# Peptides against a protein of PDB entry 3HTU, part 71

Target 1, 75 residues: chain A of PDB entry 3HTU
Amino acid sequence: RRPEEWGKLIYQWVSRSGQNNSVFTLYELTNGEDTEDEEFHGLDEATLLRALQALQQEHKAEIITVSDGRGVKFF

## One batch from the design tools (peptide; made by RFdiffusion4, then SolubleMPNN)

Design b2_p24_5_s2 (from b2_p24_5, 11 letters changed)
Fold by OpenDDE base, seed 2:
Structure b2_p24_5_s2 (fold): chain B 75 residues (1-75), chain A 24 residues (1-24)
Amino acid sequence: as target 1 above (75 residues)
Amino acid sequence: MEEEEEKRREEDIKKVEERLKELK
């Protein structure tokens, strides 16, 4: 899958679960218990980041970088 | 409006930091 395709799957999950305007760490998206049944669970961080960057270009997400790691907000 | 947007951004940053602190 291309990063854009992964981004679509991730955003669909966010929308279905009613978590728009919520903040997640990158780890929570791919390693969290809430996403165990999702196709993107276990996705490598590099690919995940590219997927989120694709969503960011569409103004559907914003990647947040802090001193201890990275997170993302979905719109 | 700009001040309110900045406040939201600051809150989001803080939320990320808190999540990383507890779970990463």
Scores: peptide ipSAE 0.546, ipTM 0.844, DockQ to the pose 0.808
Fold by OpenDDE base, seed 5:
Structure b2_p24_5_s2 (fold): chain B 75 residues (1-75), chain A 24 residues (1-24)
Amino acid sequence: as target 1 above (75 residues)
Amino acid sequence: MEEEEEKRREEDIKKVEERLKELK
């Protein structure tokens, strides 16, 4: 899948589960309990980042970088 | 306004930091 396609799947989950305006670490999105049944569970972080960057271009997400890692907020 | 937008960004950053502290 292309990053944009992964981004679409991720955002669909966010919308369905009512997680808009919530923040996640990148690890939580792909390794957390809440996404265990999603297609993007287990996705490598590099590909995840590219997917989120695609969503960011669409103003659907904001990647937040801090000293000890990265997170994302969905809109 | 600019102040509220900056405040929201600050809060989001803090939330991410807290999540990283609690988990990975």
Scores: peptide ipSAE 0.549, ipTM 0.845, DockQ to the pose 0.804
Fold by OpenDDE base, seed 3:
Structure b2_p24_5_s2 (fold): chain B 75 residues (1-75), chain A 24 residues (1-24)
Amino acid sequence: as target 1 above (75 residues)
Amino acid sequence: MEEEEEKRREEDIKKVEERLKELK
């Protein structure tokens, strides 16, 4: 899958589960209990970041960078 | 409106920081 395809899957989960306007660490998205049954669970962080960047271009997400790592807010 | 938006952004950043401290 291309990054934008992963982004689509991620956003579909966010939207259908009512997680819009919520924030996550990148780790929570790929290693958290809430996404254990999702196809993107276990996705490498590099690919995840590119997927989120694609969503960011569509104004569906905002990547948040802090000193200890990265997170994301979905819209 | 701008002030409230800034407040929300700061809260979101804080949440991310706290989660990173506890998890990754």
Scores: peptide ipSAE 0.565, ipTM 0.853, DockQ to the pose 0.810
Fold by OpenDDE base, seed 1:
Structure b2_p24_5_s2 (fold): chain B 75 residues (1-75), chain A 24 residues (1-24)
Amino acid sequence: as target 1 above (75 residues)
Amino acid sequence: MEEEEEKRREEDIKKVEERLKELK
């Protein structure tokens, strides 16, 4: 899959999951319990980052970098 | 407003930091 295709799958999950909090760490997107049944579960962080960068270009996400790691806000 | 946007960004950063502490 291309990064844009992964991004689409991730954003679809975010949009349909009914979660109030739109902020995630990158780790919990691919390793969290909430995404265990999703195709992108277990996705390597490098590919995940590229997918999120694609969403960021579409103004659907913003990647947040802090000292202890990275997260993302979905719009 | 720019000030409101900045406050939201700061809150989002804080949430990410808290999530990283709790889990990773």
Scores: peptide ipSAE 0.560, ipTM 0.850, DockQ to the pose 0.770

Design b2_p24_5_s3 (from b2_p24_5, 14 letters changed)
Fold by OpenDDE base, seed 2:
Structure b2_p24_5_s3 (fold): chain B 75 residues (1-75), chain A 24 residues (1-24)
Amino acid sequence: as target 1 above (75 residues)
Amino acid sequence: SEEEKKKKEEEDKKKVAEKLKKLK
């Protein structure tokens, strides 16, 4: 799959799940309990980042960088 | 407003930081 295709799957999950907060760590998306049944579970971080960057171009996500790592906010 | 945008940005950063803190 292309990064854009992964991004689509991730965003679909976000839209369906109805999370209390739209902010996630990158680890939560690919290694968290909430995504165990999703196709993108276990996805390598490099590919994940590219997928999120694709969503960011569409103004559907914003990658957040802090001192201890990275996260993402979905819109 | 610009102030509200900055506040929201900082809040999101804080949320990410707290999540990362729990993982360590």
Scores: peptide ipSAE 0.597, ipTM 0.869, DockQ to the pose 0.868
Fold by OpenDDE base, seed 4:
Structure b2_p24_5_s3 (fold): chain B 75 residues (1-75), chain A 24 residues (1-24)
Amino acid sequence: as target 1 above (75 residues)
Amino acid sequence: SEEEKKKKEEEDKKKVAEKLKKLK
């Protein structure tokens, strides 16, 4: 899958689960309990980041960088 | 407003930081 396709799947999950306007660490998106049944569970962080960057281009997400790591907010 | 946007941005950063702290 292309990063844009992964982004679509991730955003669909966010929307369907009612978690818009929520923030996540990159870890909990791909390794968290809440996404265990999702296709993007276990996705490598590099690909995840590219997917989120694609969503960011569409103004559907914002990647947040702090000293200890990165997260993302979905809109 | 730009000020409100900055506040929300900082709040989101704090939330991410807190989550990262919790996961460690």
Scores: peptide ipSAE 0.603, ipTM 0.870, DockQ to the pose 0.940
Fold by OpenDDE base, seed 3:
Structure b2_p24_5_s3 (fold): chain B 75 residues (1-75), chain A 24 residues (1-24)
Amino acid sequence: as target 1 above (75 residues)
Amino acid sequence: SEEEKKKKEEEDKKKVAEKLKKLK
């Protein structure tokens, strides 16, 4: 799958679960309990970041950078 | 408003930071 395709799957999960306007760490998305049944669970962080960057270009997400790492907010 | 957006942005950053701190 391309990063854009992963982004689509992630965003679909966010929308279906009503997690819009919530913030996540990158770890929570791929290693968290809430996504254990999703195709993107276990996705490597590099590919995840590219997927989120694709969503960000579409104004569907915003990558949040802080001193200790990164997170994301979905719209 | 612009002020509201800035406030929310800082709040979101804080939430991410707290989550990351918890992982450590």
Scores: peptide ipSAE 0.599, ipTM 0.869, DockQ to the pose 0.924
Fold by OpenDDE base, seed 1:
Structure b2_p24_5_s3 (fold): chain B 75 residues (1-75), chain A 24 residues (1-24)
Amino acid sequence: as target 1 above (75 residues)
Amino acid sequence: SEEEKKKKEEEDKKKVAEKLKKLK
């Protein structure tokens, strides 16, 4: 799958679960308990980042960088 | 306002930082 396709799946989960306006660490999205049944669970961080960058281009997400790592907010 | 935007940005950054601390 292309990064944009992964982004679509992630965003669909966020929307359906009512997680919009919430912030996540990248780890929570791919290794968290809440996404265990999602296709993107276990996705490598590099591909995840590209997927989130695609969503950011569409103004559906914002990648947040802090001293200890990265997270994301969905809109 | 621009001030409100900046406040939200800082709050979100703080939330991410706190989550990352819990992973340690």
Scores: peptide ipSAE 0.598, ipTM 0.869, DockQ to the pose 0.934

Design b2_p24_5_s4 (from b2_p24_5, 13 letters changed)
Fold by OpenDDE base, seed 3:
Structure b2_p24_5_s4 (fold): chain B 75 residues (1-75), chain A 24 residues (1-24)
Amino acid sequence: as target 1 above (75 residues)
Amino acid sequence: SEAERKRRREEDIELVRKKLEELK
């Protein structure tokens, strides 16, 4: 799958589960309990970041970078 | 308001920071 396709799957989960306007670490999205049944669970962080960057271009997400790592806000 | 939007952004950033610290 392309990063854009992963982004679509991730955003679909966010929307369907009512997680809009929520903040996640990248780890929570791919390793968290809440996404265990999702196809993107276990996705490598590099591909995840590219997927989120695609969503960011669509104004559906904003990547948050701090000294200890990255997170994301979904809209 | 602009001030409120700024506060929300800062709160989101701090929440990310807090979550990352918990992973250590």
Scores: peptide ipSAE 0.601, ipTM 0.874, DockQ to the pose 0.868
Fold by OpenDDE base, seed 1:
Structure b2_p24_5_s4 (fold): chain B 75 residues (1-75), chain A 24 residues (1-24)
Amino acid sequence: as target 1 above (75 residues)
Amino acid sequence: SEAERKRRREEDIELVRKKLEELK
């Protein structure tokens, strides 16, 4: 899958689960219990980041970088 | 307002920091 295709799957999960306007760590998205049944569970962080960057270009997400790692805000 | 947007961003950033700290 292309990054934008992964981004679409991730955003669909966020929207359908009612978690828009919420904040996640990158770890939560790919390793969390809430996403165990999603196709993007277990996705490598590099690919995940590219997917989120695609969503960011569409103004659907904002990547947050801090000293201890990364997170994302979905809109 | 811009002030509200700024406050929300800071809160979101702090929440990310908190979550990452909990993973340590």
Scores: peptide ipSAE 0.601, ipTM 0.874, DockQ to the pose 0.872
Fold by OpenDDE base, seed 5:
Structure b2_p24_5_s4 (fold): chain B 75 residues (1-75), chain A 24 residues (1-24)
Amino acid sequence: as target 1 above (75 residues)
Amino acid sequence: SEAERKRRREEDIELVRKKLEELK
């Protein structure tokens, strides 16, 4: 899958689970219990980041970078 | 407002920091 395709799957999960306007660490998205049954669970961080960057271009997400790692806000 | 948008961004950043600290 291309990054934008992964982004679509991730955003669909966010919307269907009612977690819009929520903040996640990148780790939570790919390793958390809440996404255990999702296709993007276990996705490598590099691919995840590119997927989120695609969503960011569409103003559906904002990547947050801090000293200890990265997170994302979904809109 | 601009002030509200700034506050929201700061709150989101702090939440990310908190979550990352919990992973340690």
Scores: peptide ipSAE 0.605, ipTM 0.875, DockQ to the pose 0.880
Fold by OpenDDE base, seed 2:
Structure b2_p24_5_s4 (fold): chain B 75 residues (1-75), chain A 24 residues (1-24)
Amino acid sequence: as target 1 above (75 residues)
Amino acid sequence: SEAERKRRREEDIELVRKKLEELK
């Protein structure tokens, strides 16, 4: 899958679960219990980041970088 | 407003920081 395709799957999950306007760590998205049944569970961080960057271009997400790592806000 | 957007942004950043700290 291309990063844009992964981004679509991730955003669909966010929307279906009613978590728009919420923030996540990158770890929560790919390793959290809430996403165990999702296709993007276990996705490598590099690909995940590219997927989120694609969503960011569409103004559907914003990547947040802090000292201890990265997170993302979905819109 | 700009002030509101700034406030929300700072709150989101702090929440991410908090989540990451809890993972340590």
Scores: peptide ipSAE 0.599, ipTM 0.873, DockQ to the pose 0.904; fails the geometry check

Design b2_p24_6_s1 (from b2_p24_6, 10 letters changed)
Fold by OpenDDE base, seed 1:
Structure b2_p24_6_s1 (fold): chain B 75 residues (1-75), chain A 24 residues (1-24)
Amino acid sequence: as target 1 above (75 residues)
Amino acid sequence: DREEDIKKVEEKLKEIKKKKEEEE
């Protein structure tokens, strides 16, 4: 899958679960218990970041960088 | 609010770090 396709799957999960406007760490998206049954679980961080960047270009997500790491907010 | 979002991310990162350390 291309990063854009991964982004679509991730955003679909966020929307279906009603978690829009929530913030996530990159780790909990791919390693958390809430996404264990999702296709993007276990996705490498580099590909995940590219997927989120694609969503960001569509104004569907915002990547937040802090001193201890990165997170993302979905819209 | 962006400041609130940043704070939430920082808190989550702290929690995740703690969980990862406990699993090791």
Scores: peptide ipSAE 0.562, ipTM 0.855, DockQ to the pose 0.878
Fold by OpenDDE base, seed 5:
Structure b2_p24_6_s1 (fold): chain B 75 residues (1-75), chain A 24 residues (1-24)
Amino acid sequence: as target 1 above (75 residues)
Amino acid sequence: DREEDIKKVEEKLKEIKKKKEEEE
């Protein structure tokens, strides 16, 4: 899958779960309990970041970078 | 609120870091 395809899967999960406007760490998305049954669970961080960047270009997400790591807000 | 969102991320990262250390 391409990053934008992963982004689509991730955003679909966010939307179907009713978690729009919520904040996640990158770790939560790929290693969290809430996504254990999702195809993107276990996705490497580099690919995840590219997927989120694709969503960001579509104004569906905003990547938040802090000193201790990264997170993302979905819209 | 962006500032609030940033703080939420920071807090979550702190919690995850703690959990990772406990699992180590």
Scores: peptide ipSAE 0.563, ipTM 0.856, DockQ to the pose 0.892
Fold by OpenDDE base, seed 4:
Structure b2_p24_6_s1 (fold): chain B 75 residues (1-75), chain A 24 residues (1-24)
Amino acid sequence: as target 1 above (75 residues)
Amino acid sequence: DREEDIKKVEEKLKEIKKKKEEEE
């Protein structure tokens, strides 16, 4: 899958689960219990980041970078 | 707002870090 395709899957999950406007760490998305049954669970962080960047270009997400790591807010 | 979102991210990162350490 291409990054934008992964982004689509991730955003679909966020939307369907009613978690728009919520904040996640990158780890939560790929390693958290809430996504264990999702296709993107276990996705490597590099690919995840590219996927989120694609969503960010579409104004569907905002990547938040802090000193201890990164998170993302979905819209 | 953005400041709150940043704080949430930071807090979540703390929690995850703690969980990872507990699993080691």
Scores: peptide ipSAE 0.561, ipTM 0.856, DockQ to the pose 0.900
Fold by OpenDDE base, seed 3:
Parts: C-alpha cells; structure tokens; sequence
Structure b2_p24_6_s1 (fold): chain B 75 residues (1-75), chain A 24 residues (1-24)
C-alpha cells in the first residue's frame, strides 16, 4: 500500500469509531490496544508519518510536534 | 483548542515513555 492508501484506512477507523477531533500519538495509532485489529497496526513509523502527511494535505489531520515526539489531531 | 491539544499529546508521550521504561 502507498502512504495515501494507509491514510485512508486510518481516517476511516477514526471516523467510524467516532474519534474525530481527538489527538493521538503516532505510537498509539500503530501499537495501541484500540487498533490491534486494524490493518495499520504495526505499521512502521516512517510510512505512518507519510500517511498522516497525506491526510494533512487534505485538511483531515494535523501533525503536532513537541519535544518528546509527535502526535496527530484528526478532523 | 490548539494549546489543549498540544498538552494532551505531551501528556500521552510522557505516559508512553514511562511505560516503556518500566518494561525494560
């Protein structure tokens, strides 16, 4: 899958689970308990970041960078 | 709120870091 395709899957999960307007860490999305059954669970961080950047271009997400790492806000 | 979202991310990262350290 391409990053854009991963982004679509991630956003679909966020929307279907009713978690829009919530914030997540990148680790939480791919290693968290809430996404264990999702196809993107275990996805490498580099690909995840590219997927989120694709969503960001579509104004569906905002990547938040802080001193200890990165997170993301979905819209 | 932008500031609130940033704080939430920082808190989550702090918690994850703590858990990883406890597992080592």
Amino acid sequence: as target 1 above (75 residues)
Amino acid sequence: DREEDIKKVEEKLKEIKKKKEEEE
Scores: peptide ipSAE 0.563, ipTM 0.857, DockQ to the pose 0.885

Design b2_p24_6_s2 (from b2_p24_6, 13 letters changed)
Fold by OpenDDE base, seed 1:
Structure b2_p24_6_s2 (fold): chain B 75 residues (1-75), chain A 24 residues (1-24)
Amino acid sequence: as target 1 above (75 residues)
Amino acid sequence: SMEEDKKKVEEKLKKIKEELKKKE
């Protein structure tokens, strides 16, 4: 899958679960309990970041950078 | 706000770090 395709799957999960406007760490998306049944569970962080960057270009997400890591907010 | 969102991310990262230490 291309990063854009991964981004689509992630965004669909966020939207269907009603978690828009919530913030996540990148770890929660790929290693969290809430996404264990999703195709993107276990996705490497590099590919995940590219997927989120694709969503950011579409104004569907905002990547948040702090001192100890990164997170993301979906719109 | 962006500052509030950053704080939430920091808190989540701290929590995850603590949980990972417990499993180590």
Scores: peptide ipSAE 0.487, ipTM 0.826, DockQ to the pose 0.916
Fold by OpenDDE base, seed 3:
Structure b2_p24_6_s2 (fold): chain B 75 residues (1-75), chain A 24 residues (1-24)
Amino acid sequence: as target 1 above (75 residues)
Amino acid sequence: SMEEDKKKVEEKLKKIKEELKKKE
């Protein structure tokens, strides 16, 4: 899958679960308990970041950078 | 707000880091 395709899957999960406007760490998305049954669970962080960047270009997400890592907010 | 969101991310990261240390 391309990063854009991963982004679509992630966004679909966020939308279906009603978690729009929630904040996630990148770790939570790929290693968290809430996504254990999702196809993107276990996805490497580099590919995840590219997927989120694709969503950001579409104004569906905002990547949040802090001193000790990154998170994301979905719209 | 952006500041609130950043704070939430920081708190989540801190918690995750602490939990991972316990598993070492």
Scores: peptide ipSAE 0.496, ipTM 0.829, DockQ to the pose 0.944
Fold by OpenDDE base, seed 2:
Structure b2_p24_6_s2 (fold): chain B 75 residues (1-75), chain A 24 residues (1-24)
Amino acid sequence: as target 1 above (75 residues)
Amino acid sequence: SMEEDKKKVEEKLKKIKEELKKKE
């Protein structure tokens, strides 16, 4: 899959999951309990980041960088 | 706000780090 395709899957999950908080760490998306049944579970971080960057270009997400790691906010 | 979002990320990262340490 291309990053854009992964991004689509991730965003679909976000949209349908009814999350009360749209902010995630990258780890939560690929290693979290909430995504165990998703195709993108276990996705390598590099590919994940590219996927999220694709969503960012579509204004559907924003990568958040802090001193000790990264996260993402979905819109 | 961006600051609030950053704070949330930092808190989550801290929590995950602690949990991962417990699993070692």
Scores: peptide ipSAE 0.494, ipTM 0.828, DockQ to the pose 0.844
Fold by OpenDDE base, seed 4:
Structure b2_p24_6_s2 (fold): chain B 75 residues (1-75), chain A 24 residues (1-24)
Amino acid sequence: as target 1 above (75 residues)
Amino acid sequence: SMEEDKKKVEEKLKKIKEELKKKE
């Protein structure tokens, strides 16, 4: 899958689960309990980041960078 | 706000780090 396709899957999950406007760490998206049954569970961080960047370009997400890592907010 | 969101991310990261440490 392309990053954009991963982004679509991730965003669909966020939307379906009613978690828009929520903040996630990159880790919990791919390693968290809440996504264990999702296709993107276990996705490598590099690909995840590219997927989120694609969503960011569509104004569907904002990648948040802090001193000790990154997160993302979905819209 | 962005500041609040950053704080949330930081708190989540801290928690995850602690949990991962327990598994080491």
Scores: peptide ipSAE 0.494, ipTM 0.828, DockQ to the pose 0.911

Design b2_p24_6_s3 (from b2_p24_6, 12 letters changed)
Fold by OpenDDE base, seed 4:
Structure b2_p24_6_s3 (fold): chain B 75 residues (1-75), chain A 24 residues (1-24)
Amino acid sequence: as target 1 above (75 residues)
Amino acid sequence: SMEEDKKIVEERLKEIKKKEEEEK
């Protein structure tokens, strides 16, 4: 899958899962319990980042960079 | 706000790090 395709899957999950909090660490998205049944679970961080960057270009997400890692906010 | 979101991410990263150390 291309990064934008992964992004679509991720965004679909976010949209359909009824999440109250739209902010995630990258780790939570690919290694968290909430995504264990999702196709993108276990996705390498590099590909994940590219997927999120694709979503960011569409204004569907904002990558958050902090001192010791990254997260993402979905819109 | 972005500042609040950063704080959330920071705290969660700390929690994850703590869990990793406990499992190690």
Scores: peptide ipSAE 0.480, ipTM 0.827, DockQ to the pose 0.889
Fold by OpenDDE base, seed 5:
Structure b2_p24_6_s3 (fold): chain B 75 residues (1-75), chain A 24 residues (1-24)
Amino acid sequence: as target 1 above (75 residues)
Amino acid sequence: SMEEDKKIVEERLKEIKKKEEEEK
């Protein structure tokens, strides 16, 4: 899959899930319990980042960079 | 706000890091 395709899958999960908090660490998206049954679980961070960047271009996400890693906010 | 979101991410990363260290 291309990054934008992964982005679509991720965003679909975010949209259809009952998430009260739309902020995630990158780790939570690919390694968290909440996504264990999703196709993107276990996705490498590099590809994940590209996927999120694609969503960011569509104004559906904002990548958050902090001192000890990265996260993302979905819109 | 972005500042609050960064804080949330930072705290969660710290927790994850802590858990990883405990699992070693």
Scores: peptide ipSAE 0.482, ipTM 0.828, DockQ to the pose 0.881
Fold by OpenDDE base, seed 1:
Structure b2_p24_6_s3 (fold): chain B 75 residues (1-75), chain A 24 residues (1-24)
Amino acid sequence: as target 1 above (75 residues)
Amino acid sequence: SMEEDKKIVEERLKEIKKKEEEEK
């Protein structure tokens, strides 16, 4: 899959899961218990980041960088 | 705000790190 295709799958999950939290660490998206049954679980961080960057271009996400890692906010 | 969102991410990362250390 291409990064933009991964981005679509991730955003679909966020939109349909009824998640109360719109902010995630990158780790939570690919290694968390909440996404264990999703196709993107276990996705490498480099590909994940590219996927999120594609969503960011569409104004559907914003990548957040802090001193000890990264996260993302979905819109 | 972005500042508040960054704080949320930082706290989540701290929680994850704490759990990892407890599981060792």
Scores: peptide ipSAE 0.473, ipTM 0.824, DockQ to the pose 0.826
Fold by OpenDDE base, seed 2:
Formats: structure tokens, C-alpha cells, sequence
Structure b2_p24_6_s3 (fold): chain B 75 residues (1-75), chain A 24 residues (1-24)
């Protein structure tokens, strides 16, 4: 899959999951309990980041960088 | 706000790190 395709899957999950908080760490997206049944569970962080960057270009996400890692906010 | 979101991310990262250490 291309990063854009992964991004689509991730965003579809976000949109349908009913999450109250749209902010995630990258770890939560690929290793969290909430995504255990998703195709992108276990996705390597590098590919995940590229997927999120694709979503960011579409204004559907914003990657958040802090001192100890990264997260993402979905719109 | 972005500042609030950063705080959320930072706190969650801390918690994840803590859990990883506890489970090690």
C-alpha cells in the first residue's frame, strides 16, 4: 500500500470510531487496543508518518511534534 | 489549541513510557 492508501484507512477508522479526542500518539494508532482489529495495526512508524503526512496535505490531520515524540490530531 | 494538543501528546507519551518500563 502507498502512504496515501494507509492514510485513507486510518482516517476512515478515525471518522467511524466515535472517538471524543481526536489527538493520538503515533504509538496509540499502531499499538493501541482501539486499533487491534484494523489493518494498520502494527504498521511501522516510518510508513505511518508518511501516511499521516499525506493526510496533513489534505488538511485532515496535523502532526504534532514534542520533545519526546510525535502525535497527530485528526480533523 | 496547539499548545493543549502538545500537552496531551506529551502526557500520553510519558504514560506510555511508564507503562513500558513497568511491563519490562
Amino acid sequence: as target 1 above (75 residues)
Amino acid sequence: SMEEDKKIVEERLKEIKKKEEEEK
Scores: peptide ipSAE 0.480, ipTM 0.827, DockQ to the pose 0.883

Design b2_p24_6_s4 (from b2_p24_6, 12 letters changed)
Fold by OpenDDE base, seed 1:
Parts: C-alpha cells; sequence; structure tokens
Structure b2_p24_6_s4 (fold): chain B 75 residues (1-75), chain A 24 residues (1-24)
C-alpha cells in the first residue's frame, strides 16, 4: 500500500470508531490495544508519518511535535 | 489550541512510558 492508502484506512477507523479522543500519539495508532484488529497495526513509523502527512495535506489531520515524541490530531 | 494539544500529546507519551515501566 502507498502512504495515501494507509492514510485512508487510518482515517476511516478514526471516523467509524467514534473515538472520544481525537488526539493520538503515533505509538497508540500502530501499537495500541485500540487498533490491534486494524490492518495498519504494526505499521512502521516512517510509513505512518507519510500517511499522516498525506492526511494533513487534505486538512484531515495535524501532526504535533513535542520534545518527547510526536502525535496527531484528526479532524 | 496548539499548545493545549501539545500538552495532551506530552501527557499521553508520559502515560505510555509509565505503563511500560510497570510492565517491566
Amino acid sequence: as target 1 above (75 residues)
Amino acid sequence: DMEEDKEIVKKRLEEIKEKEKKEE
């Protein structure tokens, strides 16, 4: 899959799951218990970042960078 | 705003770190 395709799958999960939290760490998306049954679980961080960057271009997500790591906010 | 969102991310990262420590 291309990064854009991964982004689509991730965003679909966010939208359909009705998550009460719209902010995630990158780790939570690919290694968290909430996504264990999703196709993007275990996705490498580099590909994940590219996927999120694609969503960011579509104004569907915003990547957040802090001292101890990165996160993302979905819209 | 962005500063509040950054604090949320920082808190989540800290929680993950603490959880990993407890599992060790």
Scores: peptide ipSAE 0.523, ipTM 0.846, DockQ to the pose 0.803
Fold by OpenDDE base, seed 5:
Structure b2_p24_6_s4 (fold): chain B 75 residues (1-75), chain A 24 residues (1-24)
Amino acid sequence: as target 1 above (75 residues)
Amino acid sequence: DMEEDKEIVKKRLEEIKEKEKKEE
């Protein structure tokens, strides 16, 4: 899959899951309990980041960078 | 607000780090 395709799958999950929080760490998306049954669970961080960057280009996400790592806010 | 979101991310990253320490 291309990064854009992964981004689509991730965003579909965000939209359908009815999550109360729109902010996630990258770890939560690929290693969290809430995404265990999703295709993108276990996805390598490099590919995940590229997927999120694709969503960011579409104004569907904003990558948050802090000293200890990264997160993402979905719109 | 980006600053608020950064604090949320920082807090969760810290929580994950603490879980990893307890698991090790």
Scores: peptide ipSAE 0.526, ipTM 0.848, DockQ to the pose 0.847
Fold by OpenDDE base, seed 4:
Structure b2_p24_6_s4 (fold): chain B 75 residues (1-75), chain A 24 residues (1-24)
Amino acid sequence: as target 1 above (75 residues)
Amino acid sequence: DMEEDKEIVKKRLEEIKEKEKKEE
């Protein structure tokens, strides 16, 4: 899959899961219990980041960088 | 805002770190 395609899958999960939290660490997206059944679970961080960057270009996400790691906010 | 979101991310990262320590 292309990064854009991964981004689509991730965003679909965020949109349809009914979760109230829109901020995630990258780890939570690919390693968390909430995504264990999703196709993007276990996705490598590099590919994940590219997927999120694609979403960011579409104004559907914003990557958050802090000293100890990264997260993402979905819109 | 962005500062609040950063704090959320920092907190989550800390929580994950603590969980990993417990699993060691």
Scores: peptide ipSAE 0.527, ipTM 0.848, DockQ to the pose 0.839
Fold by OpenDDE base, seed 2:
Structure b2_p24_6_s4 (fold): chain B 75 residues (1-75), chain A 24 residues (1-24)
Amino acid sequence: as target 1 above (75 residues)
Amino acid sequence: DMEEDKEIVKKRLEEIKEKEKKEE
């Protein structure tokens, strides 16, 4: 899959999850309990980052960088 | 805002580190 395709799957999950909090760590997206049944569970961080960057270009996400790691906010 | 979101990320990263440390 291309990064854009992964991004689509991730964003679909975010949209359908009904969660109030739209901020995630990258680890939560690929290793969290909430995504265990999703196709992108276990996705390597490098590919995940590219997927999120694709969403960012579409103004559907914003990657958050802090000293100890990264997260993402979905819109 | 972004500053608040950064704090959320920081907090969760710390929590994950603590959990991983305990599970090791």
Scores: peptide ipSAE 0.524, ipTM 0.847, DockQ to the pose 0.851; fails the geometry check

